# Peptides against a protein of PDB entry 6EJA, part 67

Target 1, 276 residues: chain A of PDB entry 6EJA
Amino acid sequence: VEYMPANPVRIAFVLVVHGRASRQLQRMFKAIYHKDHFYYIHVDKRSNYLHRQVLQVSRQYSNVRVTPWRMATIWGGASLLSTYLQSMRDLLEMTDWPWDFFINLSAADYPIRTNDQLVAFLSRYRDMNFLKSHGRDNARFIRKQGLDRLFLECDAHMWRLGDRRIPEGIAVDGGSDWFLLNRRFVEYVTFSTDDLVTKMKQFYSYTLLPAESFFHTVLENSPHCDTMVDNNLRITNWNRKLGCKCQYKHIVDWCGCSPNDFKPQDFHRFQQTARP

## One batch from the design tools (peptide; made by RFdiffusion4, then SolubleMPNN)

Design b2_p14_6_s2 (from b2_p14_6, 5 letters changed)
Fold by OpenDDE base, seed 2:
Structure b2_p14_6_s2 (fold): chain B 276 residues (1-276), chain A 14 residues (1-14)
Amino acid sequence: as target 1 above (276 residues)
Amino acid sequence: SLYDYEDKGNGPIP
């Protein structure tokens, strides 16, 4: 028997999906679905078959919705951040969905806890934000991520235009683009008009892999900086041997690594995961 | 491990 909090948090799961992996999506959805949570799904503009499948699912569950807008996203594209920011705004405007946490998911990661454990944990730490940092030399991270380079997303490509400066007085951080954010911080990111949020939104609109650094950087330089926890509570199917082959050079003027999608044989890892 | 993190940056194209 797990501890049940008196006021359990409710989670808005945001899924950004593409391609034709309907079975994989169904499996993940089945694994994470709970009646007390909310699911907001964005399907890539080019993935019409998948969109039809997801719409069918959304009609079966009252707590599942599909974005009425669709973006064409590419690996490492700045538009991914736009997708998250717009989804956050949408979710904040859904007054009938009283969610407490924002969690993004893909086929490359999975929450390490059961629903009961996750809810209990987040209910205890409802004022915290969970972002995993790279945990290494920050200067090296900046170089490897290309944060000192200017990128432009255009025609399904990330064009490297030249060098740029990181804004003065900003402590840049990052690591994983998988995070757990509380509603209060999401409200801040969405509606704040302060110089930090304004400048960072502008800066990261020309950034490669923006979601790996934007929320970290904004949080750590904001009045909410004391709410950061260096953990995203994820199991990621990360195999650098397979994922670091500069496979995206045709899409991005940069080489990068990517995690692998989970396969049925990988699910045994979920059962073996212990609570942090 | 209890968790993994992503490091998608791998430097510029040669």
Scores: peptide ipSAE 0.016, ipTM 0.564, DockQ to the pose 0.703
Fold by OpenDDE base, seed 1:
Structure b2_p14_6_s2 (fold): chain B 276 residues (1-276), chain A 14 residues (1-14)
Amino acid sequence: as target 1 above (276 residues)
Amino acid sequence: SLYDYEDKGNGPIP
């Protein structure tokens, strides 16, 4: 029997979706939907069909909303971080949605726990933030992520402009761009005017795959640094054979891997495994 | 690292 917390946490799920992945989104939505949680969905500006579908869903559920603004995001684009940050601000301004945790999702990943397990766990550790680190040589990570390179998002492309320096006094970290953040930390990231948050927002506006490092770096250098847990409690459909073919080279001046969308036959893989 | 990235080189300046 799962422990039932007296004051269960409520989760704001932020879904960033694009293309024509209506079926995948529907499957995920059915899998993660619960009446006690909140769902905030951003649809890419170019994905009008999907937007219409998502709007229909949002009209059926009081705890599902769609962003009134839409960004044209690209893989690895700095604008993805902007999407998350704006979503965080929106969610904080929704006084009628008392959420405790922020969780981002795509069609490529699922929580590794049932709703009851997840809620019980997060209720026990409601003061913690869950970010999965790369777990390797940090210098190598910086190089492989291109954090020492300056990128500009323009005309649906991430242009590599040259080299840059990592800000002094900052311990850079990163790993997965899938995270579970408590409301308190989200408030800090959203509204703090301290030097750390200000500088990092500026730095990461010219960063490739910013969500894989921004929140890690900010958290670890902030007064909230002791709240970090090196786990994102997710499983991702990683198939490097399919996902590591430099498929985004036409969009980004960098090659990388991407996870694959889950299919019905993949659901048996939901087990207690961390993302790579 | 979560991702294995390869350097494509410098792109054109827009």
Scores: peptide ipSAE 0.026, ipTM 0.581, DockQ to the pose 0.114; fails the geometry check
Fold by OpenDDE base, seed 4:
Structure b2_p14_6_s2 (fold): chain B 276 residues (1-276), chain A 14 residues (1-14)
Amino acid sequence: as target 1 above (276 residues)
Amino acid sequence: SLYDYEDKGNGPIP
């Protein structure tokens, strides 16, 4: 018997999509769609075909919207964080969408629970934020992520400009760029003018793969630090053998790993994986 | 996740 909360949380799903994978997006959308949730979709500025397709979907569902602004993002680009931050602001300004959680999704990452289970779980822990940490040596993480390096996104490339220092007094953390954030924390990130948020926004505007670390770092150094849960409630199609081939070296002055998109045959993993 | 070119023996980052 699944617990049915009296006041179930409503989720704002944010999708940042690009390319021409309309069918894949459609599959994902069907898998995650529910009438009680909200879907805010950003389509890369360069993906006009996909944009048209997504617009068609948004016209069919009242709880699906497409960002009126579009960014040209690159893998690992700082602009991805900007996309999330702007989408968060937009979502907070949508008074007709009373969402409780912010969840970003891609075809490479799915919630490990059914909608009912997810809602039940988040309703129980609505005051928590779910960010998966790297679970390794933090110094190694910093090095591997290039957090001690300064990057500039320009001309569809992440240029390494030089070395930098981690801001004093800041405990850097990170891991997965897929997270579940409660509205309260999103409000904090969006509207706070404290030194932490201000400095971190600046710092991460020159960071490679900023979404893998920004929210972790801000959360853990914020007054909301006690709300941290080291779990993103995701199943990710992670295959380092396939995903760690430095495939993005042409667009970033760094090598990176990426998860693989889920294929229909991969969905059997949902029954095989266990999470706390 | 990321890794440094140099750490992986891929030579200096261009």
Scores: peptide ipSAE 0.025, ipTM 0.611, DockQ to the pose 0.110; fails the geometry check
Fold by OpenDDE base, seed 5:
Structure b2_p14_6_s2 (fold): chain B 276 residues (1-276), chain A 14 residues (1-14)
Amino acid sequence: as target 1 above (276 residues)
Amino acid sequence: SLYDYEDKGNGPIP
């Protein structure tokens, strides 16, 4: 018998979607949907067909909403972080949605646990934040991520403008851009006016792949630093051979990797990871 | 394991 918590956490799932993968989105949505959770979906400004489809879904479920604003995001763009931050603000302003955790999802990354397991786990650790670090040399991470470089998102491109220094006194960290954040920390990130949050928002507005490092860095340097857990409870469909070909060179003045969307044939990965 | 993660950074474009 799976342990049922007395006060189960409720999750705000944030989906940032683009393109024409309506079927994949539908499958993912069906897999993660639960009546006790909340779903907030951002559709890329350029993906009008997908937006119409998602709107139809949102009309069928009271706990599903679509962002009234839409951004045109690019891979690695700073605008992705803006999307998350604005979504967080929106979710905090939705007084009728009493969510406890913020979880972002894509078709390339799923929580490894069942809903019941996830809820049980998060209910036990409701005061914690789950961010996966790179687990390697930090200096190497900074270099590989281009954190010491200044980028500008303009005309659907991330332009590398030059070098920059990381602010003094800040312990930079990062890794996965898939995270589980508790409401308290989201409130801090959204509404704090302290120097840390203010400076980091500014710093990361000119950062490549900002979601991979922003929340880690803010958390570790904040009064909430003791709440970090180096685990995002995810299985990500990584295939470096397919995802690391500098395929985004035309979009970003940097080479990077991206995970692949899960396909039915990838189900074996879930089986492997689920092994005791 | 509860997660699977790999490095995403390849460095600057030559």
Scores: peptide ipSAE 0.017, ipTM 0.564, DockQ to the pose 0.567

Design b2_p14_6_s3 (from b2_p14_6, 6 letters changed)
Fold by OpenDDE base, seed 2:
Structure b2_p14_6_s3 (fold): chain B 276 residues (1-276), chain A 14 residues (1-14)
Amino acid sequence: as target 1 above (276 residues)
Amino acid sequence: DIYDYEDHGDGDIP
């Protein structure tokens, strides 16, 4: 038995996709699509074939749009955060899309709730933000994430330039780069001109894997800090044996882990009750 | 996620 809220939240799903996996994307899209939600898809600038495929999908559904701008993103690149931030701005400017929550998705990490469950849950907690923290020593987190290192994204590489300090007075946090953010907080991140947001945007523009920490840090140091929930409602297909072997040395001057893509049979974890 | 790199310690590249 699922609770049906009187005023159900509507979700803006942001997908950042790359490569040539059009079939996988199609399967994922079918699994997550619902008529009451919105889908904003960014395709990597280099993925022209995929872009064409995504455009075809977007033309079939009024609640699916593709970013008119495209970035060339790399694993761990600061440009990923830029992509999210720009997409947030775009979504806020889309007055015809009255979304209540921002959710990023990929084939590697899915919500573990059905649409009805997710909507019911978020409708009950519409004033909260859901970010999963690392749950470890923060100093260790900073070191392992390289937050005390300065990185520059250039020529499809994250160059380590040197050391840096965490801004004074900022409590850094992070963990999963998969989050559920309410519209109010997204508005704050997008339009606030306070010192926190300004400094953090600057700081994280030179950060490796910025999405794993930016929103956590901003939220916890903001006037919205009391809305933090240490849960992203996600299941991640982690296989450290495969995903944690410093496989990105050719891209970034750091080692990192990445989750594996879910198999089609895993999509039941986020199946929609209402499909087009 | 830059955790549990025993060979490179804290994920740093030597």
Scores: peptide ipSAE 0.017, ipTM 0.624, DockQ to the pose 0.190; fails the geometry check
Fold by OpenDDE base, seed 4:
Structure b2_p14_6_s3 (fold): chain B 276 residues (1-276), chain A 14 residues (1-14)
Amino acid sequence: as target 1 above (276 residues)
Amino acid sequence: DIYDYEDHGDGDIP
C-alpha cells in the first residue's frame, strides 16, 4: 500500500534544455508532468527553435514557465550552475508557486519512482536533501573533476587557467549533477551571506562541472549538513565505454563523461533498480 | 551502489 501523505510536497522541476530535440523534450515533459507540480524551463540562448516550442508549451499550462533570461551554456560550463542558482532565486520569488522541492531533470536521468511514489517519499523526508555522491575516493574525484584546477568560461569554452587550492576548511564532495533539494536548503543557498556560501559561489564560478559538486559541498559544510542523503532517487544510463571518450574536448580543457540516452530496451533497468 | 552512476570528470586531457 502506497503511503498517502496528508500534506503532499509539491515539486519545482527545473529543466535546462538545449538543442533541437523538441520531441524528446515533449516526451520527457509528458512523462513528468503533473498538475500539482511546477515546471521552470531554461532554454539555451542559442536554441531559438526550442525556445519557441517551449514557450508554446508554457502557454498551455499554468504551472509551466520559461525563464525570461537565457544563458548560453556549454557542457561542463560554470554557467550551468549560474543557471540553477538564478532559477532557484526566481522560484523562491514566485510566491504563487508554493513548491517544497527543487528537482532538476534531463532526458538521461529519470526518477525511478512514479509521481505518487516520489511525492510520498519526499513528503516523508521533506526535511532532507538528496544528492548522490561519487562513492569513491575523494582525492580521485577531485583530480578527475579538475576541482583543483581553475577554469574560466569564455567564448563557449572552458579554459583551464592553472592550478588552485581548495579553500581551507572545506570538505569537497560531489557526484551526480541531478539532485533533489528542499526549499529550505535552496533558500539558504540563495540568500545566505555566510562565508561558506559566498566563498563557494566564487570558487565554483571557476569550476568545471560545478553542479556536480557545488551543492554537495555547500550542503555538507553548512548548518544543513545533517539533511544530506546520499541518493538522488534516479536512474542514469551510464555506459562508460560509450560516454567517456573525452567527447567534449573541443569545448572544455578537460575530459569528461556523459550519460547515455535511454532506449526502450533499457526500460527493464528501471525495474531492477533497488528502491532507496 | 544501487544506482548506476559515474562522475562526469574523467581527468586531464592527455
Scores: peptide ipSAE 0.032, ipTM 0.677, DockQ to the pose 0.756
Fold by OpenDDE base, seed 5:
Structure b2_p14_6_s3 (fold): chain B 276 residues (1-276), chain A 14 residues (1-14)
Amino acid sequence: as target 1 above (276 residues)
Amino acid sequence: DIYDYEDHGDGDIP
C-alpha cells in the first residue's frame, strides 16, 4: 500500500500539442487524467482539427481547459517559452484551480511514476523544483545550444542574427525542457520584477530552444536556488542516432536533436520498468 | 539509465 499524503498536491498539467494526432492525445490524456488535477491545453494555431477535438474534450471535464489564445510555434522557437509563460500566468489567475505543481507533458517524455506515486512524491517535496540538467561541460552546452548566439523567430524560422554574450554574473544551466515546477517558483517567474527575471525573459526571447535553459538558469540564480532537484522524473525515448541528423536546419539556423515519441502501449511499461 | 539525457542543441549548421 502506497503512502497517501494527508494534503496531496494537485497538479496543473500543461499540454502543448500540434498536428492531427487526436487519437494519440486522447490516449495520453486518458492515461494521465485524474479528477484532482488540472489540465490546460494549448493547441497550435495551425492545428484547427485538433483544436476542435480538444475543445470537445474540455467541455466534458470541469478540470480541463483550452487556452483561448493560440500561438504558431516551431521547433526550437522562442515562442514555445512564451507559450509556457503565458500558460503559467493564466493558471495563476485561475483562482478556482488550486494547483501546487506545474508539469508539462509530451508523448516523447512521460512521467515514470504512477499518479499515486507522483502525488506522494511531490507532496513530500512540495517545496522543490525538478529540472534535469545536461550533466556535462557547461561551456560545451552553451556552444551546442547556441546560447551565445542571437536568434529571432520570424516567418516560421529561427534566424541567427549574430553573436551575443551571456549576461555577466549569471550562471547558465539547462537540459531537459520537461520540468516539474512548484507554484511558488512559477509565481516568482511570472510576477517578479527583479533584474534576474526581467533580463532573462529578454535574453531568452532571442534564444534557440529556450525552454531547455530558461527555467534552469532563472532558478539557479534566484533566491529559490536551493529548491532545485536535478531530476525531472521522466523517461525519454532518446536515441541520438535517430534524432540528431540536423533535421531542423530548414526551420532554424542551427542543428538540433529530438527524442522519439513513445507508443501508447509503452506508457504502462515505462511506469513500472526502468530501462537501461 | 532512464535519466540519460543529451542536449538538444547540436551545434552550428554545416
Scores: peptide ipSAE 0.035, ipTM 0.688, DockQ to the pose 0.693; fails the geometry check
Fold by OpenDDE base, seed 1:
Structure b2_p14_6_s3 (fold): chain B 276 residues (1-276), chain A 14 residues (1-14)
Amino acid sequence: as target 1 above (276 residues)
Amino acid sequence: DIYDYEDHGDGDIP
């Protein structure tokens, strides 16, 4: 019998979706939907059909909302971080949604625990933040991620402008762009005016794949650094043979890997459990 | 390892 917490955490799921993945989105939504959680969905500005479908869903559920603003995001684009940051601000301003954790999801990512397990776990560790690090040579990670390079998002392209220096005194870290953040840390990231948050927001506005490193770096250099757990409690459908073909070179001046969408035959992997 | 993000960025475009 799994422990039922006396004060269960409530989760704000932020879904960033694009294209025509309506069926996949529906499957994911059904898999993660619970009446006690909240769902905030951003649809790419260019995905009008998907937007209409998501709006229909949001009208059926009181705990599902769609962003009134829409960004045109690209793979690796700095605008993805802007999307998350704006979503965080919106969610903090929604006084009628008392969420405790922020969790981002895409069609290529699923929580590896049941809702009850996830809620029980997060309720026990409600003061922690879950960010998975790369776990290897940090200097090599910086080079491979292009963190020492300056990028500009313009005309649906990430332009590499040249080299840059990482700010002095900052311990850079990163890994997965899928994370579980508690409300307190989200508040800090959203409203803090300290030098760390200000400088990192500026730095990462010119960064490729910013979500893979921004929150890690901010957390580890912040007063909240002791709340970090090196785990994101999810499975990503990584298939490097399919996802690492430099397929985005027409969009970004960099090569990288992307996860693949989950298929019904992949659902058996959801039974696997990972613990921090 | 599904958590191996070292090669998530593959470097410069050839």
Scores: peptide ipSAE 0.021, ipTM 0.609, DockQ to the pose 0.624

Design b2_p14_6_s4 (from b2_p14_6, 4 letters changed)
Fold by OpenDDE base, seed 5:
Order: C-alpha cells, then structure tokens, then sequence
Structure b2_p14_6_s4 (fold): chain B 276 residues (1-276), chain A 14 residues (1-14)
C-alpha cells in the first residue's frame, strides 16, 4: 500500500518553454497535470504561436497561469535565472495558490516518479530542498562552467568580458539546473536582503548558465544549508555525443552541453522507471 | 539513482 500523506504537499510547476513544440508541451502537461497542483508557464517572448496555445490551455484550467511578462532568453543566458526569480516572486504573491514546492520542468527533464509517489516523497521531506550537485572536483567545475569569468547578456549573446573572482567566503557549488525547492527557501531567495542573497543575485546576473549554480550556492551558504539533498528526482535525456558539440558558439562565448528533448516514445519509460 | 546527469561545461571557445 502506497503511503498517503495526511497533509499532501502541493506543487507549483514552472514551465519555461520556447519554440514550436506545442504537441510536446501538451503531452508533458497531460502527464504532469493534477488538480491539486499549480502550473505557471513562461513562454519565450519570441514564441508567439506557442504563447497563444498556452493561453488557451490556461483558460481551461483554474490552476494554470501564464506569465504576463515574457523574456527573450538564450541558451546559457543570465536572463533564465531572472525568469525563475521573477516567477518565484509571482508565485509567492499569489495568495490563492498555496503551493509548498517549486519545481521547474522542460521537455528535456522529467520527474521519474508518479504524481502519488512524488507527493508522498515530498510530503515526507517537505522541509528539504533537492538540488543535484556535479559530484566532481569543484575547482574543475568552476573552470568548466566559467564561473571565474564575467559574462554580459546583450543582443541575444553572452559576451565574455574578462576574468573575475568568486566572492570571498562563498562556497560555490552547482550541477543540474532542475531542482525542487520548498516554499520557505524560495521565500528566502526572493525576499531576503542579507549580504549573501544580494551578492549572489548580482554575481549571477553576469554568469553563464546561472541556474545550474545559483540555487546550490545560495542554499549551501545560507542558514538553510542543512536542508540540501543531493538529488533532484529527475531523469534527464542526456546524450553527450549529441549534446556536446559546441553548438552554441553563436550564442555564447563558451562551449557547453545540452540535454536532448524527450520524444513521445520516451514517456513510456517514465512509467517503468523505479528509483535505483 | 533517480538522477541522470553529466556536466555540461566544456570550457571556453577557441
């Protein structure tokens, strides 16, 4: 018998979507939709067709909303973090949406557990934050991520301006940009005026792939540091051979990798995937 | 593991 929590957590799913993959988004949405959760969707400023489609969906469900603001984001751009931070603020200001966890999703990353399993798990660990670390040498990670470099997002490009130093006393960490954050930590990130949050927001506004490191770094250096779990409960369609070809040179002054989008047939795998 | 991840940093462009 699967454990049924007495006070099940409610999840705010944040979807950051772009392009023309309306059908794929629809499939994913159907797979993750539940009446007890909330869905906040940001559509890239340039994806007008997709935006119209998503708006139609949002009108059909009371627990689905679309961001009234839209950003033009690029791969690796600092604006992606801005998108998450603004969405967090919006969600905290929605008093009619009593969510307990913030979960970001894309077509390239999916929770491997069923809704019931996910809710049961998070309900048991509602005070924890789930961030997956790179699990390697941290110095190497810093170098490979370009965290010691200053980037500026401008004209749909991430310009490498020069070198920079990591702030003293900060333990930098990172890994996956897919995370499960509890409301308390999101509140801290959103509203705290302490030196840590202030400095990190500034630091990461000039960072490549900021979402892969910002929340890790803030959490680990914060009073909430003991709430970190090194797992994001995700399965990602990683194929380094396909995703690591410096395909973004035209967008960023850096080489990086990206996961592959899931195909419709891949969703069947999620139904059979158990926790290793 | 519930997680499948590899690092995505390949370094600076030439």
Amino acid sequence: as target 1 above (276 residues)
Amino acid sequence: SLYDYEDRGDGPIP
Scores: peptide ipSAE 0.020, ipTM 0.583, DockQ to the pose 0.614
Fold by OpenDDE base, seed 2:
Structure b2_p14_6_s4 (fold): chain B 276 residues (1-276), chain A 14 residues (1-14)
Amino acid sequence: as target 1 above (276 residues)
Amino acid sequence: SLYDYEDRGDGPIP
């Protein structure tokens, strides 16, 4: 029997998309759309055709909006974090959208629960934040993620400039760049002026794949640290053979892996359950 | 873990 909350949480889904994800985006949108949730879509600055398509969708649904600003994002780019942070600010300023949770989505990572299950679960744990940690040696994580390296996003490239140190007193963590964050924590990240948030925003503006670590690190070092749940309730379509070929060397001065977009035949896997 | 960060490493420097 599924728990039906009296005050169900409402979710702000943030989608960051580019032109090559048109079909996947359509499938994703159809799969996740619900009248009680909100959808805020950022389309890459270079993806004009997709932008037009998304705008058409946004005009048809009152709970779908497109970012009026657009960034040129690259794989691993620091601008992806900027996109999330700006979208968070926008969503907090939208007083007509009373959302309770922030969830980012792509075609490569999908929630493992139905809407009803997700809402029921989040309504029960509305004070928690869900970020999946790497679960390995943290020193190794730092090295492999290049967190001890300084990167600069410029001219659609992530340039490795040199070495850097992790800020003193900060326990770095990370793993998945797919997360479920409650409004309270998003407010903290957006408006806090404490040293943690300020320093981490600066630090991660020069970080490769910042979304995989920023929110983890901020949360775990913040007054909200006790709200962390080591689960993002996602299924990622990994294929190491295809996704780990150092295919992004032309974009970043680093080698990394990427998941594959879900295909229609993959949707049956979304029935898996994970609980904290 | 969901992410396979272990396969990441140093890339070339221009």
Scores: peptide ipSAE 0.020, ipTM 0.583, DockQ to the pose 0.354
Fold by OpenDDE base, seed 4:
Structure b2_p14_6_s4 (fold): chain B 276 residues (1-276), chain A 14 residues (1-14)
Amino acid sequence: as target 1 above (276 residues)
Amino acid sequence: SLYDYEDRGDGPIP
């Protein structure tokens, strides 16, 4: 018997999309759409065709909105974090959208459970935040992520400027850039003026792949640290042979890997994923 | 487990 919560959580899905893959977006959207949730879509400033398509979708659904602002984001760019942070602020200001969880999605990372299962699960753990850690050597992670390096996003490029120190007293963590954050923590990140949030926002504004570490680090060093769950409730389509070829060297002064978008033939992986 | 996640092989450009 599936658990049916009395007060089911409502989810704000944030989609950051780019390119021309309108069909792919449509497929993803259909897969995750539910009338009780909210969808806030950011389309890259350069993706005008996609923007038009997304606008059309947003007009068809009352619970779908498109960001009125658009950023030109690049892979690994600090602007991605800015996009999330601004989206969070927007969502908090939308009083007509009473969401309980913030979830970012891409075509490369899907919740492995049905909507009902996801809602049931999150409703049970509505006070928790779900961030998947790298689960490896933290020092290695720092090195691999270039967290001890200073980057500047400029002219659609992440420029490596030099070395930097991690702020004293901060335990850096990270992993997946796909997360499930409860509203309370999002409020904290958005509106807190404490030293942690302030410093981390500054620090990560010069960070490569900031979304993979910012929320982890802030959460773990915050008064909300006890709410962390090392799980993002997702299946990620990792294929290192395809995704780890320094394919973004032209964009960033760093080598990196990226997950692959799910294809219809990849659907079987959802069925094979272990349940907690 | 509700996830499948692998560590990435990011690193400095040689």
Scores: peptide ipSAE 0.018, ipTM 0.566, DockQ to the pose 0.538; fails the geometry check
Fold by OpenDDE base, seed 3:
Structure b2_p14_6_s4 (fold): chain B 276 residues (1-276), chain A 14 residues (1-14)
Amino acid sequence: as target 1 above (276 residues)
Amino acid sequence: SLYDYEDRGDGPIP
């Protein structure tokens, strides 16, 4: 029997989906669905079939909504961060959805805890933010992520324009693009007009794979820096051999790696426990 | 994660 908190946190799950992976999406949705949580789904502008499927789901559940706006997203595109930021704004404006945590998910990354465990854990640590850092040489991370390079998203391609400098006084960090953010920090990221948030939004609008670094960097340099927990409570189906074949060279003037979607046989790993 | 297009070196694993 799991501990049931007196005031359990409610989670806003944001799903950014594309392609024709209806089965994978359905599996993910079933795995994470709970009546007390909220689900906000963005479907790629080009994925009309998937959009129709998602709309059907949203009509069946009162706590499931689909973004009325749709972006054409590409792997590594800066627009992915824009998608998250706009979703955050939307969710903050939904006064009828009293969520406490923002969690992004895909078919390639599942929570490692059951709903009850996750809720109990987050209810205990409701003032914390969970972002997994790369845990290696930060200078190497910057180079390999291309953070010292300027990219422009245009015509469904990430164009490398040249070199750039990391802003002075900013401690850059990153790692996983899967995070658990509390509402307070989401409010800060969404509405703050301070120099940090303003500059970082600008900087990361020309960044490759911005979600892997933006929230880490903003959090660690913000007044909320003491809320950082170096764990995202995820199981990622990461296989470098399969995911690192420079398969996105046609989209980005850079090579990258991506995790693989979970298969039903992979679900046994969800029983693993994680400790911050 | 990313790696340099020129040297094709693997980037970090999150």
Scores: peptide ipSAE 0.026, ipTM 0.631, DockQ to the pose 0.103; fails the geometry check

